# Peptides against a protein of PDB entry 5TDY, part 87

Target 1, 88 residues: chain A of PDB entry 5TDY
Amino acid sequence: EKKIDGRRKAAVLLVALGPEKAAQVMKHLDEETVEQLVVEIANIGRVTPEEKKQVLEEFLSLAKAKEMISEGGIEYAKKVLEKAFGPE

## One batch from the design tools (peptide; made by RFdiffusion4, then SolubleMPNN)

Design b2_p29_7_s2
Fold by OpenDDE base, seed 4:
Structure b2_p29_7_s2 (fold): chain B 88 residues (1-88), chain A 29 residues (1-29)
Amino acid sequence: as target 1 above (88 residues)
Amino acid sequence: EEEKKNEEIWEKVVDAVLLAEEEEKEKEE
């Protein structure tokens, strides 16, 4: 398993969520961070299935570690992201 | 330093995703 750049992980996640959800997410970020992410998204290129899987796993791991949500909440997040990362 | 910055962005995005989903959930209720 290769370590993915933090900006790339973020870009992959935002693209997977789609433009509407990504826009809602970015409303919670500082302007400088948004600008950096826009550049990264514009240059995302091909996202491999392995990257998608890894980003999802790392998201769930970090979200759980932060204890920001209940067990039910993490399951909800998992379903939302699995839907987002679907074959589309 | 670059790695630190990248990881900080990742963590910020994770927080933002969780918050955005919670807000969407509240709107749908």
Scores: peptide ipSAE 0.671, ipTM 0.911, DockQ to the pose 0.565
Fold by OpenDDE base, seed 5:
Structure b2_p29_7_s2 (fold): chain B 88 residues (1-88), chain A 29 residues (1-29)
Amino acid sequence: as target 1 above (88 residues)
Amino acid sequence: EEEKKNEEIWEKVVDAVLLAEEEEKEKEE
C-alpha cells in the first residue's frame, strides 16, 4: 500500500461526495483549510480505483478510532460513502 | 512538518464529513 498525502486523501474524499455534500463539509472547516483544499481539488487529476478504495478504508479506520460518534452513526456514514464512491 | 500539516487537514475533513452527515440526518428526522 502506497502512502497518500493527507491533503490528497481529503480532496479525493470531497470529490467523491459530490459538489453539494462537499460544500456542506467545508462549512465546518476554517478558511485557510478550505483554500488549501480548493487548490488540491483543482489539481486532483486522475483518481484511481485503488486510491478511492484506500481513502474509504482510511476514513472508516480513523472514524472508528476517534470513537466520536455512535455505532449507528458510523454505519450510516459507511453507507453514504459507499454510495458516493459507487461501484468501480 | 508538512506531513503533520497534511495529516491535520485529513483529520479535520474526516470530522467535518461526520458532522455534515449528522446534520443531514437530523434534518430528515
Scores: peptide ipSAE 0.672, ipTM 0.912, DockQ to the pose 0.567
Fold by OpenDDE base, seed 1:
Structure b2_p29_7_s2 (fold): chain B 88 residues (1-88), chain A 29 residues (1-29)
Amino acid sequence: as target 1 above (88 residues)
Amino acid sequence: EEEKKNEEIWEKVVDAVLLAEEEEKEKEE
């Protein structure tokens, strides 16, 4: 498994969510981070199925490691993201 | 330093996604 750049993982995730959801996510980010992500998304190029799978797995792993998020919130996010990424 | 910055962005985005989806769920209920 190849290590994916953190900014790229973020860009892949946001693109998978779609423009509406991505916009809602970015409302919770600082201006500098948003600008960096916009640049990364603009240069995302082709996203492989392997990358999508890895990003989803790493998202879930990190989400589960966080103690601030309820289990219900994690499960809800999981379902939404799985639908967003679509069949692989 | 670059790797640290990248991971920081990743963690921020993950937090934001979870928060945004929770807020959406609450609005739809």
Scores: peptide ipSAE 0.674, ipTM 0.912, DockQ to the pose 0.595
Fold by OpenDDE base, seed 3:
Structure b2_p29_7_s2 (fold): chain B 88 residues (1-88), chain A 29 residues (1-29)
Amino acid sequence: as target 1 above (88 residues)
Amino acid sequence: EEEKKNEEIWEKVVDAVLLAEEEEKEKEE
C-alpha cells in the first residue's frame, strides 16, 4: 500500500467525522496544528475509497498501540468511525 | 523533517479523536 502523508491522513479523518465532531476534536489541539489542518482540509480534493479504508485502519492500529483508552473505548471509537466513513 | 512533522500531526489528531470520543461517552453515561 502507498504511504499517505501524515497531514493528509489527519484531514481525511476529520472530514469523515463531520464538522461537529471535527470541531470537538480540534479543541484538544494547539493553535498551530489547527491552522495547518484547516489548510489541509480546505485543499483535500477527492478522497478515494482506498484512502478512507487505509486511514481508518491506521487510526485503529495507532489507537490500540497507544493504549490511551480502555478496550471498550477503542471499540466505541471503531463503531463511530465506521459509521462516519459510511459504506462504499 | 517534513515527514517527521506530518507524522507528528497525525499522532496528535489520533490522540485528540480518542480524547474527544471518551468525553462524549462520559457525557452520555
Scores: peptide ipSAE 0.670, ipTM 0.910, DockQ to the pose 0.586

Design b2_p29_7_s4
Fold by OpenDDE base, seed 3:
Structure b2_p29_7_s4 (fold): chain B 88 residues (1-88), chain A 29 residues (1-29)
Amino acid sequence: as target 1 above (88 residues)
Amino acid sequence: EEEKKNEEIWNKVVDAVLKAEEEEKKKLE
């Protein structure tokens, strides 16, 4: 698989979540980070299905690895994947 | 250096997504 830039991964994830959810996420970020992400999203261009899948799967993997999350967070991640690509 | 900054943003966003979800969960309880 291709190595994806960290900033691009973040932008792809936010776009995949949709504008409403992305807005809620950005409330938890510092101003500088938000500004950087807005630039990345504005210049995201075409996102391939492969990139989208890779980003969402990595997100799920990282979420599962974190100790400070509830099962709800993991369930949410699964819902996002399901909405994007259907059941696998 | 640049790579580290990129990964930092990625990690921040992942954490933020999980926090946002937890916030929504609390509203439903």
Scores: peptide ipSAE 0.644, ipTM 0.904, DockQ to the pose 0.597
Fold by OpenDDE base, seed 2:
Formats: C-alpha cells, structure tokens, sequence
Structure b2_p29_7_s4 (fold): chain B 88 residues (1-88), chain A 29 residues (1-29)
C-alpha cells in the first residue's frame, strides 16, 4: 500500500465529496489552510480508485475515533464510502 | 517536518467535514 501525502489525502477527500460539500467544509477552515487546499486540488491530477478508497477508509477510521462527533457523523462517513464503492 | 504539516492539514479537513455535516443536519431539524 502506497503512502499518500496528507495534503493530497485532503484534496482527494474534498473532491470526492463534491463541490457543494467541499465548499461547506472549507468554511470551517482557516484562510491559510483553504489556500493550501485550493492549490492542492488544482494540481490533483489523476486520482486512482485505490487512492480514493484509501482516503475514504482512513476518513471513516478517523471519524469513528473522534468522540466529539455525533452518531450521525459516523453514519455520514459510512454513506460516503457506500456511495463510492457500494455496500459490503 | 513537511509530513507533520501535511497530516495536520489532513486532520483539520476531517474535522471540518464532520462539523459541516453536523451543521447541515442541525439546519434540517
């Protein structure tokens, strides 16, 4: 399994969520971080299905590990995975 | 050092995704 750069993972996730959701997400980020992400997204190039799967699965793992999120947040993460790869 | 910064951004984005979703859910209630 290839290690993915953190900034790239972030860009892949945002693109996977779609432009509308990505816009809402970035409203919760500081200006500097947004600028960095915009650059990364602009240079994202090809995203392989394997990369996308890796990123989304790591996202789900981190989401589950966070105690501050609601059950709904975890369910959202599951929906993202299911939408991308279908039910398991 | 660069790796640390990259992972920091990753974690920030994950948090932001969850926050954004919670905000949207709250608006629908």
Amino acid sequence: as target 1 above (88 residues)
Amino acid sequence: EEEKKNEEIWNKVVDAVLKAEEEEKKKLE
Scores: peptide ipSAE 0.650, ipTM 0.908, DockQ to the pose 0.616
Fold by OpenDDE base, seed 4:
Structure b2_p29_7_s4 (fold): chain B 88 residues (1-88), chain A 29 residues (1-29)
Amino acid sequence: as target 1 above (88 residues)
Amino acid sequence: EEEKKNEEIWNKVVDAVLKAEEEEKKKLE
């Protein structure tokens, strides 16, 4: 398993969420962070299925650790997975 | 230092995703 840079993980996640959700996420970030992420997303290049899998697994792990996954949270996670690994 | 910055961004994004989802949930209730 290859180690993924934190900025890249963030970019992969945001792309997987889609532009609408990504925009909502960006509203909760400081301007400097947003600028950095925009650059990273612009240069994301090819994202392998393995990378997407790693990023989403880590996201889910962190979300669970923060005790913010309810039944609704699980449903949200499933939607993210479907979008990330479905036909694109 | 670069690694620290990377992980900080990752953690910020994760938190932001959770916050955004919570806000959307509240709007739909």
Scores: peptide ipSAE 0.644, ipTM 0.906, DockQ to the pose 0.573
Fold by OpenDDE base, seed 5:
Structure b2_p29_7_s4 (fold): chain B 88 residues (1-88), chain A 29 residues (1-29)
Amino acid sequence: as target 1 above (88 residues)
Amino acid sequence: EEEKKNEEIWNKVVDAVLKAEEEEKKKLE
């Protein structure tokens, strides 16, 4: 398994969510972070199925690890993974 | 330091995704 750059993972996740959801996500980020992500997304190039799967699996893992998040957040993470690749 | 910055951005985005979904849920309640 290849290690993916953190900025790359973020860009892959945002693209996977689609433009509408990505816009809603960026409302919750500071201005400098948004600028950095826009540049990364503009230069994302090809995203392989392997990269996408790896990013979404890590996203789900992090969501499950957060002890203070709502059940809705965990359920959303499951939906994203299932929609993209089916149940694991 | 670059690796730490990358992880910071990744964690910020993950948190933002969860917050955005929570916001969407509240609008439907």
Scores: peptide ipSAE 0.645, ipTM 0.907, DockQ to the pose 0.609

Design b2_p29_8_s2
Fold by OpenDDE base, seed 3:
Structure b2_p29_8_s2 (fold): chain B 88 residues (1-88), chain A 29 residues (1-29)
Amino acid sequence: as target 1 above (88 residues)
Amino acid sequence: SLSEEEAKLIAEIIKEWLEEEERRRREEE
């Protein structure tokens, strides 16, 4: 498994979410972080199916570990991201 | 659209990804 930089993972996720949902997420980040991610998104280039799969898997793993939303919420998030990234 | 709770959760995960990257950089210095 190839290592993906944290900023790269974040950019891939935000692009997959689309501009409206990405904006909702970035409201919870500080100004410096947002500026860094905007630069990363602008230079994202091509995202491979393997990168998409890896980012989705890591996201779901961390989301479940935090247990900050209901099980139904996790399932909903999974469905939304699967539609955004395409089938695994 | 995402709920506020979902948006906050995603932001927290992004923060963890960035913190992990920063920690690795410090350990390599």
Scores: peptide ipSAE 0.663, ipTM 0.913, DockQ to the pose 0.692
Fold by OpenDDE base, seed 5:
Structure b2_p29_8_s2 (fold): chain B 88 residues (1-88), chain A 29 residues (1-29)
Amino acid sequence: as target 1 above (88 residues)
Amino acid sequence: SLSEEEAKLIAEIIKEWLEEEERRRREEE
């Protein structure tokens, strides 16, 4: 699979989450990082289905590896993201 | 909305993505 730039992965994820949830996430990032991500989001353009799939898969993999939330929480996050990434 | 725990987890994952990218760029310089 084609490697996605880390900055782009982050932008794709945040856009998929929507502004409210993205804001919740960005509260945990330093100002410089937030500014960088805002730039990436502004220039995100079109996100392919392949990119969305890769970002979601990598996210879930890392989330499970970090074990920072319960399994139920991971499943919840998965559903939220899948809904966010999918067409409405 | 996300729980605070979920929001923090996502932020940590984003940090890892960014750090990985930064390491890659430094190694290429």
Scores: peptide ipSAE 0.661, ipTM 0.912, DockQ to the pose 0.673
Fold by OpenDDE base, seed 4:
Structure b2_p29_8_s2 (fold): chain B 88 residues (1-88), chain A 29 residues (1-29)
Amino acid sequence: as target 1 above (88 residues)
Amino acid sequence: SLSEEEAKLIAEIIKEWLEEEERRRREEE
């Protein structure tokens, strides 16, 4: 499995969410970080199904590890992100 | 739209991804 750099993972996730939801996320980031991510998004190119899968899996793993939401919440988040990535 | 909690969670995870990348970049220099 090919390793994905952190900035690309972030870009993949934000693109999948779409501009509206991505904006909601980015309001929690500092201006410099936002600018960095915008550049990465602009150069994201083609995102493979494998990358999408890897990003989603790692995200869910980290989200669960943080225990910021209940198990049910994690399942909900999974569904939201799956919808964001769209059917393949 | 995302809930405030969802948006914040995603942002925190993104921060971690970027921090890991920054560490890797510095280590390679």
Scores: peptide ipSAE 0.662, ipTM 0.913, DockQ to the pose 0.696
Fold by OpenDDE base, seed 1:
Structure b2_p29_8_s2 (fold): chain B 88 residues (1-88), chain A 29 residues (1-29)
Amino acid sequence: as target 1 above (88 residues)
Amino acid sequence: SLSEEEAKLIAEIIKEWLEEEERRRREEE
């Protein structure tokens, strides 16, 4: 598969979440990171189905690795993102 | 809406993606 830039992966995820949820996420990021991501989001252009699928898969993989944070949160996040990256 | 725990988890994953990218760029410089 094609390697996706980390900044782009983050932007794809945030756009998929929508502005409200994205804002909640970005509250946990420092100012410089937020500014960087805003730029990436502004220049995201077209996101292919392959990119969406790949970002989702990579996210879920990392989320599972961090399951000790909140088991319930992991399952909910999975459901939310599956809907976000589902068919348009 | 997301819980704070869920939002934090997503943020941490984003941080990892960004850190990995930064590390890769530094190594290629």
Scores: peptide ipSAE 0.663, ipTM 0.912, DockQ to the pose 0.692

Design b2_p29_8_s3
Fold by OpenDDE base, seed 5:
Structure b2_p29_8_s3 (fold): chain B 88 residues (1-88), chain A 29 residues (1-29)
Amino acid sequence: as target 1 above (88 residues)
Amino acid sequence: SLSEEEAKLIAEIIKEWLRKEEEERRKKE
């Protein structure tokens, strides 16, 4: 498994969410962080299915590890994100 | 659309990814 840079992971996630949801997320980030991510998003290029899968898995794993969401919340988040990462 | 709670959760994970990356970078300096 390839290591993905944190900035890259964030960019992949935000792009997958789409501009509307990404904007909602970035409202909770400071200006400097947003600027960093905008650069990464602008240069994201092609995102492979494997990369998307890895980002999603790491997201869910970290969310669980930090107890940021319940077990049910993890399943819900997974479903929501999988739809976001889908064909549309 | 995401709820504010969902949006904040995602943002916190992103911050964590960035913090970890920065920490790793500092260790290599």
Scores: peptide ipSAE 0.671, ipTM 0.917, DockQ to the pose 0.668
Fold by OpenDDE base, seed 3:
Structure b2_p29_8_s3 (fold): chain B 88 residues (1-88), chain A 29 residues (1-29)
Amino acid sequence: as target 1 above (88 residues)
Amino acid sequence: SLSEEEAKLIAEIIKEWLRKEEEERRKKE
């Protein structure tokens, strides 16, 4: 498994969500962070299926570890993100 | 569209990714 930079992971996730949902997420980030992520998104290039899978798994892992949502919520989040990333 | 709570959750995970990256950079300095 290849290590992915935090900024890269965030960019991959935001692009997968699409511009409308990405905008909803970025409303919760400070201005400097948003500017940094916009640069990463602009230079994202090709995203491999392996990167998409890794980003999704790391997201779910952190969400579970922080217990930010219920077990049912994790399953729901997984489905939402899988639809956003699309079939591989 | 995402709910406000869902959007906030995703944002918090992104913040965590960025914090960890910054911490790793500091350790290498």
Scores: peptide ipSAE 0.670, ipTM 0.916, DockQ to the pose 0.666
Fold by OpenDDE base, seed 1:
Structure b2_p29_8_s3 (fold): chain B 88 residues (1-88), chain A 29 residues (1-29)
Amino acid sequence: as target 1 above (88 residues)
Amino acid sequence: SLSEEEAKLIAEIIKEWLRKEEEERRKKE
C-alpha cells in the first residue's frame, strides 16, 4: 500500500464526513491545525477508493490501539464511517 | 450529526496522525 500523509488522511476523512460533521470535529482542534486542514481540504483533488479504504482502516486501527472506543463501539464506528464514505 | 463523543474521538485520531507526521519529519531533519 502507498503511504498517505497524516494531513491527507485527515482531509479525506473530514471531506467524507461533510461540512456539518467536519465542523463538529474541528471544534476540538486548535486554530493552527484547523488552518492547516482547511488548506489540505482545498487542495484535496481526487480521492481514490483505495485512499478512502486506507483512511477508514487506519482510523479504526488507531482508535482501537489507543483504546478510545469500546469493543462494541468499534463495530458501530465501522458502520457509521462506512456510511459516511459511501459505497466507494 | 455526530455526538460530542464521536466528534472528539475523530479529532483525537486526527491529532495523532498529525503528531506522528510531525515527529517523522523532525527525525528526518
Scores: peptide ipSAE 0.673, ipTM 0.917, DockQ to the pose 0.682
Fold by OpenDDE base, seed 4:
Structure b2_p29_8_s3 (fold): chain B 88 residues (1-88), chain A 29 residues (1-29)
Amino acid sequence: as target 1 above (88 residues)
Amino acid sequence: SLSEEEAKLIAEIIKEWLRKEEEERRKKE
């Protein structure tokens, strides 16, 4: 498995969510972080299916490890993200 | 659209990714 930079993972996730949902997420980030991510998004280039899969899996893994949400919440988050990465 | 809870969760994970990357970058300096 190819290691993905944190900035890259974030950019992939935000792009998958789309501009509206990405904006909702970025509302919870400081201005400097937002600017960093905007640069990364602007230069994201091609995102491979493998990268998308890795980002989703790492997101769910981290969310679960941090026990940020219940098991049911993880399943819900999985569905939300799968929809985001899926066809529009 | 996302709920505030969903948006916040995603943001927290992103912040974690960035923090880890920063730590790794500093270790290589």
Scores: peptide ipSAE 0.672, ipTM 0.917, DockQ to the pose 0.661

Design b2_p29_8_s4
Fold by OpenDDE base, seed 4:
Parts: C-alpha cells; structure tokens; sequence
Structure b2_p29_8_s4 (fold): chain B 88 residues (1-88), chain A 29 residues (1-29)
C-alpha cells in the first residue's frame, strides 16, 4: 500500500464523517490542529476509494492496537465509519 | 450524530496520525 500523509488521512476521515460529525470530533482538538485540518480539508481534492478504504483500515488498526476499543467495539466503529463513507 | 466517546476516540486517532507525521518531518530536517 502507498503511504498516506497523516494530515491527509485525518482530512479524508473528517470529510467522510460530514460537517456535523466532523465538528464534534474537532471539538476535541486544539486550535492549531483544527486550523491544519481545515487547510487539508479545503484542499482535499479527489479522494479515491482506495484511500477511503486504507484510512478506515488504518483507523481501526490503530484503535485496536491502542486497545481503545474492544473487539465488539471495533466492529461497531467499522460499521459507523463505513456508513459515514457512504456507498461507492 | 456521534457520541462524545466516539468523537473523542476519533480525535485521539487523528492526533496520533498528526503526531507521527510531525515526527517524520523532524527527522527529515
């Protein structure tokens, strides 16, 4: 897989979530981080299905590795995020 | 809408992605 810039991954995820959910997430980020992400979102351009898939996979992998979510919780999160990304 | 727990979880992952990216940038300087 081609490595995706961390800022790009974040932007892809936030755009996929939509503005309302993205706003909820960004409430937990500091102002400087939010500004960085706004720039990335503004210049996101085309997001390929491969990027979306990779971002989701890396998100779930990292969440699991950090033991932030149980196995069942990972499956739930996967469903939520897949719905956010929408159909292809 | 997301729960606060869900929103915070996503934010933490984003922070990690950005942290790693900044670390890579520093190493390349």
Amino acid sequence: as target 1 above (88 residues)
Amino acid sequence: MLSEEEAKLIAEIIKEWLKKEEERKKKEE
Scores: peptide ipSAE 0.659, ipTM 0.905, DockQ to the pose 0.640
Fold by OpenDDE base, seed 3:
Structure b2_p29_8_s4 (fold): chain B 88 residues (1-88), chain A 29 residues (1-29)
Amino acid sequence: as target 1 above (88 residues)
Amino acid sequence: MLSEEEAKLIAEIIKEWLKKEEERKKKEE
């Protein structure tokens, strides 16, 4: 599969979440990081279904690897993100 | 809306993605 730039992956995820949820996430990032991501979001252009799929898969993979939440939490997160990205 | 825990998890993963990019850039130098 084609490698996606980390900054673009983050922008795709934040846009998919929508402005309210994205704002919640960005509260946990430092000011410089937020400014960088705002630039990426502004220049995101078209996001393909393939990119959405890849970003979701990589997100879930890292979430599981870090084990920062329970197994049930991972399943919940998957459902929330799938709804945010839309049907594919 | 997201819980604080969910928001923190997503932020942590974003940080990881950005960290990996910086590491790749460093290795190219």
Scores: peptide ipSAE 0.656, ipTM 0.904, DockQ to the pose 0.700
Fold by OpenDDE base, seed 1:
Structure b2_p29_8_s4 (fold): chain B 88 residues (1-88), chain A 29 residues (1-29)
Amino acid sequence: as target 1 above (88 residues)
Amino acid sequence: MLSEEEAKLIAEIIKEWLKKEEERKKKEE
């Protein structure tokens, strides 16, 4: 499948989360990174269903690979993110 | 709302995505 720019993946994820949750996430990022992402979000344009699906899959895959979440956490994360991205 | 753990997890993944992009840019330059 087509490779998505990392900055775009981040922007897609943050927009899907909504402003309140996105703010919680961005609290953990440095100021320069936040500024970069704000620009990407401002220019995000249309996000296709394929992009959303790919971002979710890559997120979960990377989280698992880095052992950032437990086995049970993977299943939970799937449900949380599916709700965040909404039905599409 | 996200838990602090959830928020931090997402942030770390974002950092990784951005890090990879920066590294690719450096290799191409």
Scores: peptide ipSAE 0.658, ipTM 0.905, DockQ to the pose 0.644
Fold by OpenDDE base, seed 5:
Parts: structure tokens; sequence; C-alpha cells
Structure b2_p29_8_s4 (fold): chain B 88 residues (1-88), chain A 29 residues (1-29)
């Protein structure tokens, strides 16, 4: 599969979440990181379905690997994110 | 809206993605 830049992945995820949820997430990031991501978001352009799928899968995989969420939480998070990635 | 915990978890993953990118850039120096 095509490698996606980490900044790109983050931007894709944040945009998919929408401005309100993205703001909640970005509150947990330092100023420099936020500034970097704002630039990426501003220049995100078109996000393909393949990118969205890959970002979601990598997110869930990493969250599980870091034991940040339980097994049941994986399915829950997937549903939440898939809904967020869907049409408004 | 996300719970505060959910928001924090997502932020941590984002930080990890950015960290990996930074590490890759350092290897190129």
Amino acid sequence: as target 1 above (88 residues)
Amino acid sequence: MLSEEEAKLIAEIIKEWLKKEEERKKKEE
C-alpha cells in the first residue's frame, strides 16, 4: 500500500471528524503541533476513500498496539470514526 | 461530541504519527 505521511494522516483524521471534534482533539496537542496540522489541513485537498480507509485502519491498529483502547473499544471506535468519515 | 478520553486517545495517536515522521527525517540527516 501507498505510504501516507504522518502529518497527512493526522490531517485526514481531523478533517473527517469535523471542526468541533477536531478542536477537542487538538486541545491535547502543543502549539507547535497544532500549527503544523493547521497547515496540513489547509492544504489537504482531496482525500480519497482509500486514504480514509488506510488512516482508519492504521489508527485502530496503533491504538490497539499501544493498548490505548480495549478490544471492545476497537469496534466502538471504528463505528464512531466511520460515522464521522461519512457524509454529514 | 467526543468524550474527553476519546479526544485524548486520538491526540496520542496523532502525536505518534508525527513522532515517527520526525524520526524518519532525522535518519536522513
Scores: peptide ipSAE 0.656, ipTM 0.904, DockQ to the pose 0.660

## One batch from the design tools (peptide; made by RFdiffusion4, then SolubleMPNN)

Design b2_p30_1_s1 (from b2_p30_1, 12 letters changed)
Fold by OpenDDE base, seed 2:
Structure b2_p30_1_s1 (fold): chain B 88 residues (1-88), chain A 30 residues (1-30)
Amino acid sequence: as target 1 above (88 residues)
Amino acid sequence: MEEEVEKLVEEVSKLPAEEIAEIIKEWLAK
């Protein structure tokens, strides 16, 4: 698993969400931050499915930790265990 | 993999934009 810097993660997430949702998100960020993210998105280059998956899962993990969303079930539990004890 | 990723995108997109922005701010604050 490769470490992804915060700016890259944000850009990957915004692109993954699509332009409409990304625009809605950016309305809650300050102008300077938006400008920086736009540059990052413009230079995002290749995004592998693995990187995309990693970013989305990191996001969901944080969102759930903050209790922004409630999610459970066997599938999520399996993902948690895989990350903790699965292939390194 | 593609179908799995699409499901993740769908799940993330269910969150309000303002809450997604909060997490992004945390990512950028590092």
Scores: peptide ipSAE 0.727, ipTM 0.955, DockQ to the pose 0.687
Fold by OpenDDE base, seed 5:
Structure b2_p30_1_s1 (fold): chain B 88 residues (1-88), chain A 30 residues (1-30)
Amino acid sequence: as target 1 above (88 residues)
Amino acid sequence: MEEEVEKLVEEVSKLPAEEIAEIIKEWLAK
């Protein structure tokens, strides 16, 4: 797993969400931030599936930590184990 | 991988835009 800077992560996420959802998200950011993100998106270049997956999983991890979403059970446990010990 | 990623996108997309923005702000602040 490679370290991805915050700006890059944000850009990858927004692109992954698609233009409609991304636009909705950007409405909650200040103008300067939006401008910066637009630049990042414009220069996003190649996004590997691995990078995309990494960003999305980090986001979901943070969202769950913040209790924005609640998830548990077998599927979550599976993800935890895979992160800790690799796929089984 | 692609199918898995699509499901992740869908999961993220279920969150309110405001809440997604909150995490993005944190990413940008660091």
Scores: peptide ipSAE 0.727, ipTM 0.955, DockQ to the pose 0.696
Fold by OpenDDE base, seed 3:
Structure b2_p30_1_s1 (fold): chain B 88 residues (1-88), chain A 30 residues (1-30)
Amino acid sequence: as target 1 above (88 residues)
Amino acid sequence: MEEEVEKLVEEVSKLPAEEIAEIIKEWLAK
């Protein structure tokens, strides 16, 4: 797994979310940060599915750790099994 | 791979924009 810097991760995430959701997210950031991220997005270049997956999974891991997402129960267990033993 | 990524995007998109921004701030602080 390749190490991705924070600014790159943020840019990949925002692009993945689409312009509408990305705009909503950036409304919660200071102006200087927004400008920096816009530059990163403009120069994002090629984003592979693998990199995109890595960023999204790291995000979700952090979100779950911060209890932003409640996961559990039978359905979650099924998802875990699918990820562990099912096709990618 | 593409189907999996699409599902991940969907899951992230369900979170409030403010909470997504919080994690982004943490990424940028490092």
Scores: peptide ipSAE 0.723, ipTM 0.955, DockQ to the pose 0.682
Fold by OpenDDE base, seed 1:
Structure b2_p30_1_s1 (fold): chain B 88 residues (1-88), chain A 30 residues (1-30)
Amino acid sequence: as target 1 above (88 residues)
Amino acid sequence: MEEEVEKLVEEVSKLPAEEIAEIIKEWLAK
């Protein structure tokens, strides 16, 4: 797993969400931030499936930690165990 | 991998745009 800077993570996420959802998200950011992210997206270059997966998983981890979403049960437990002890 | 990524995108997309923006702000904070 490679370290990804915050600006890169944000750009990868926004591209992954598609233009409609990304636009909705950007409406909640200040104008300067939007301009910075647009530049970052313009220069995003190649995004591998691995990098995309890493960004999305980090996002979901943070979202769950902030209690924005909740997940539990057997399937969630399986995911936790796989992430903790499965191949990395 | 692609199918897994698609599922992750779908899960993220279910969140309100405002809440997604909150995490982006945290990523950008220095």
Scores: peptide ipSAE 0.725, ipTM 0.955, DockQ to the pose 0.642

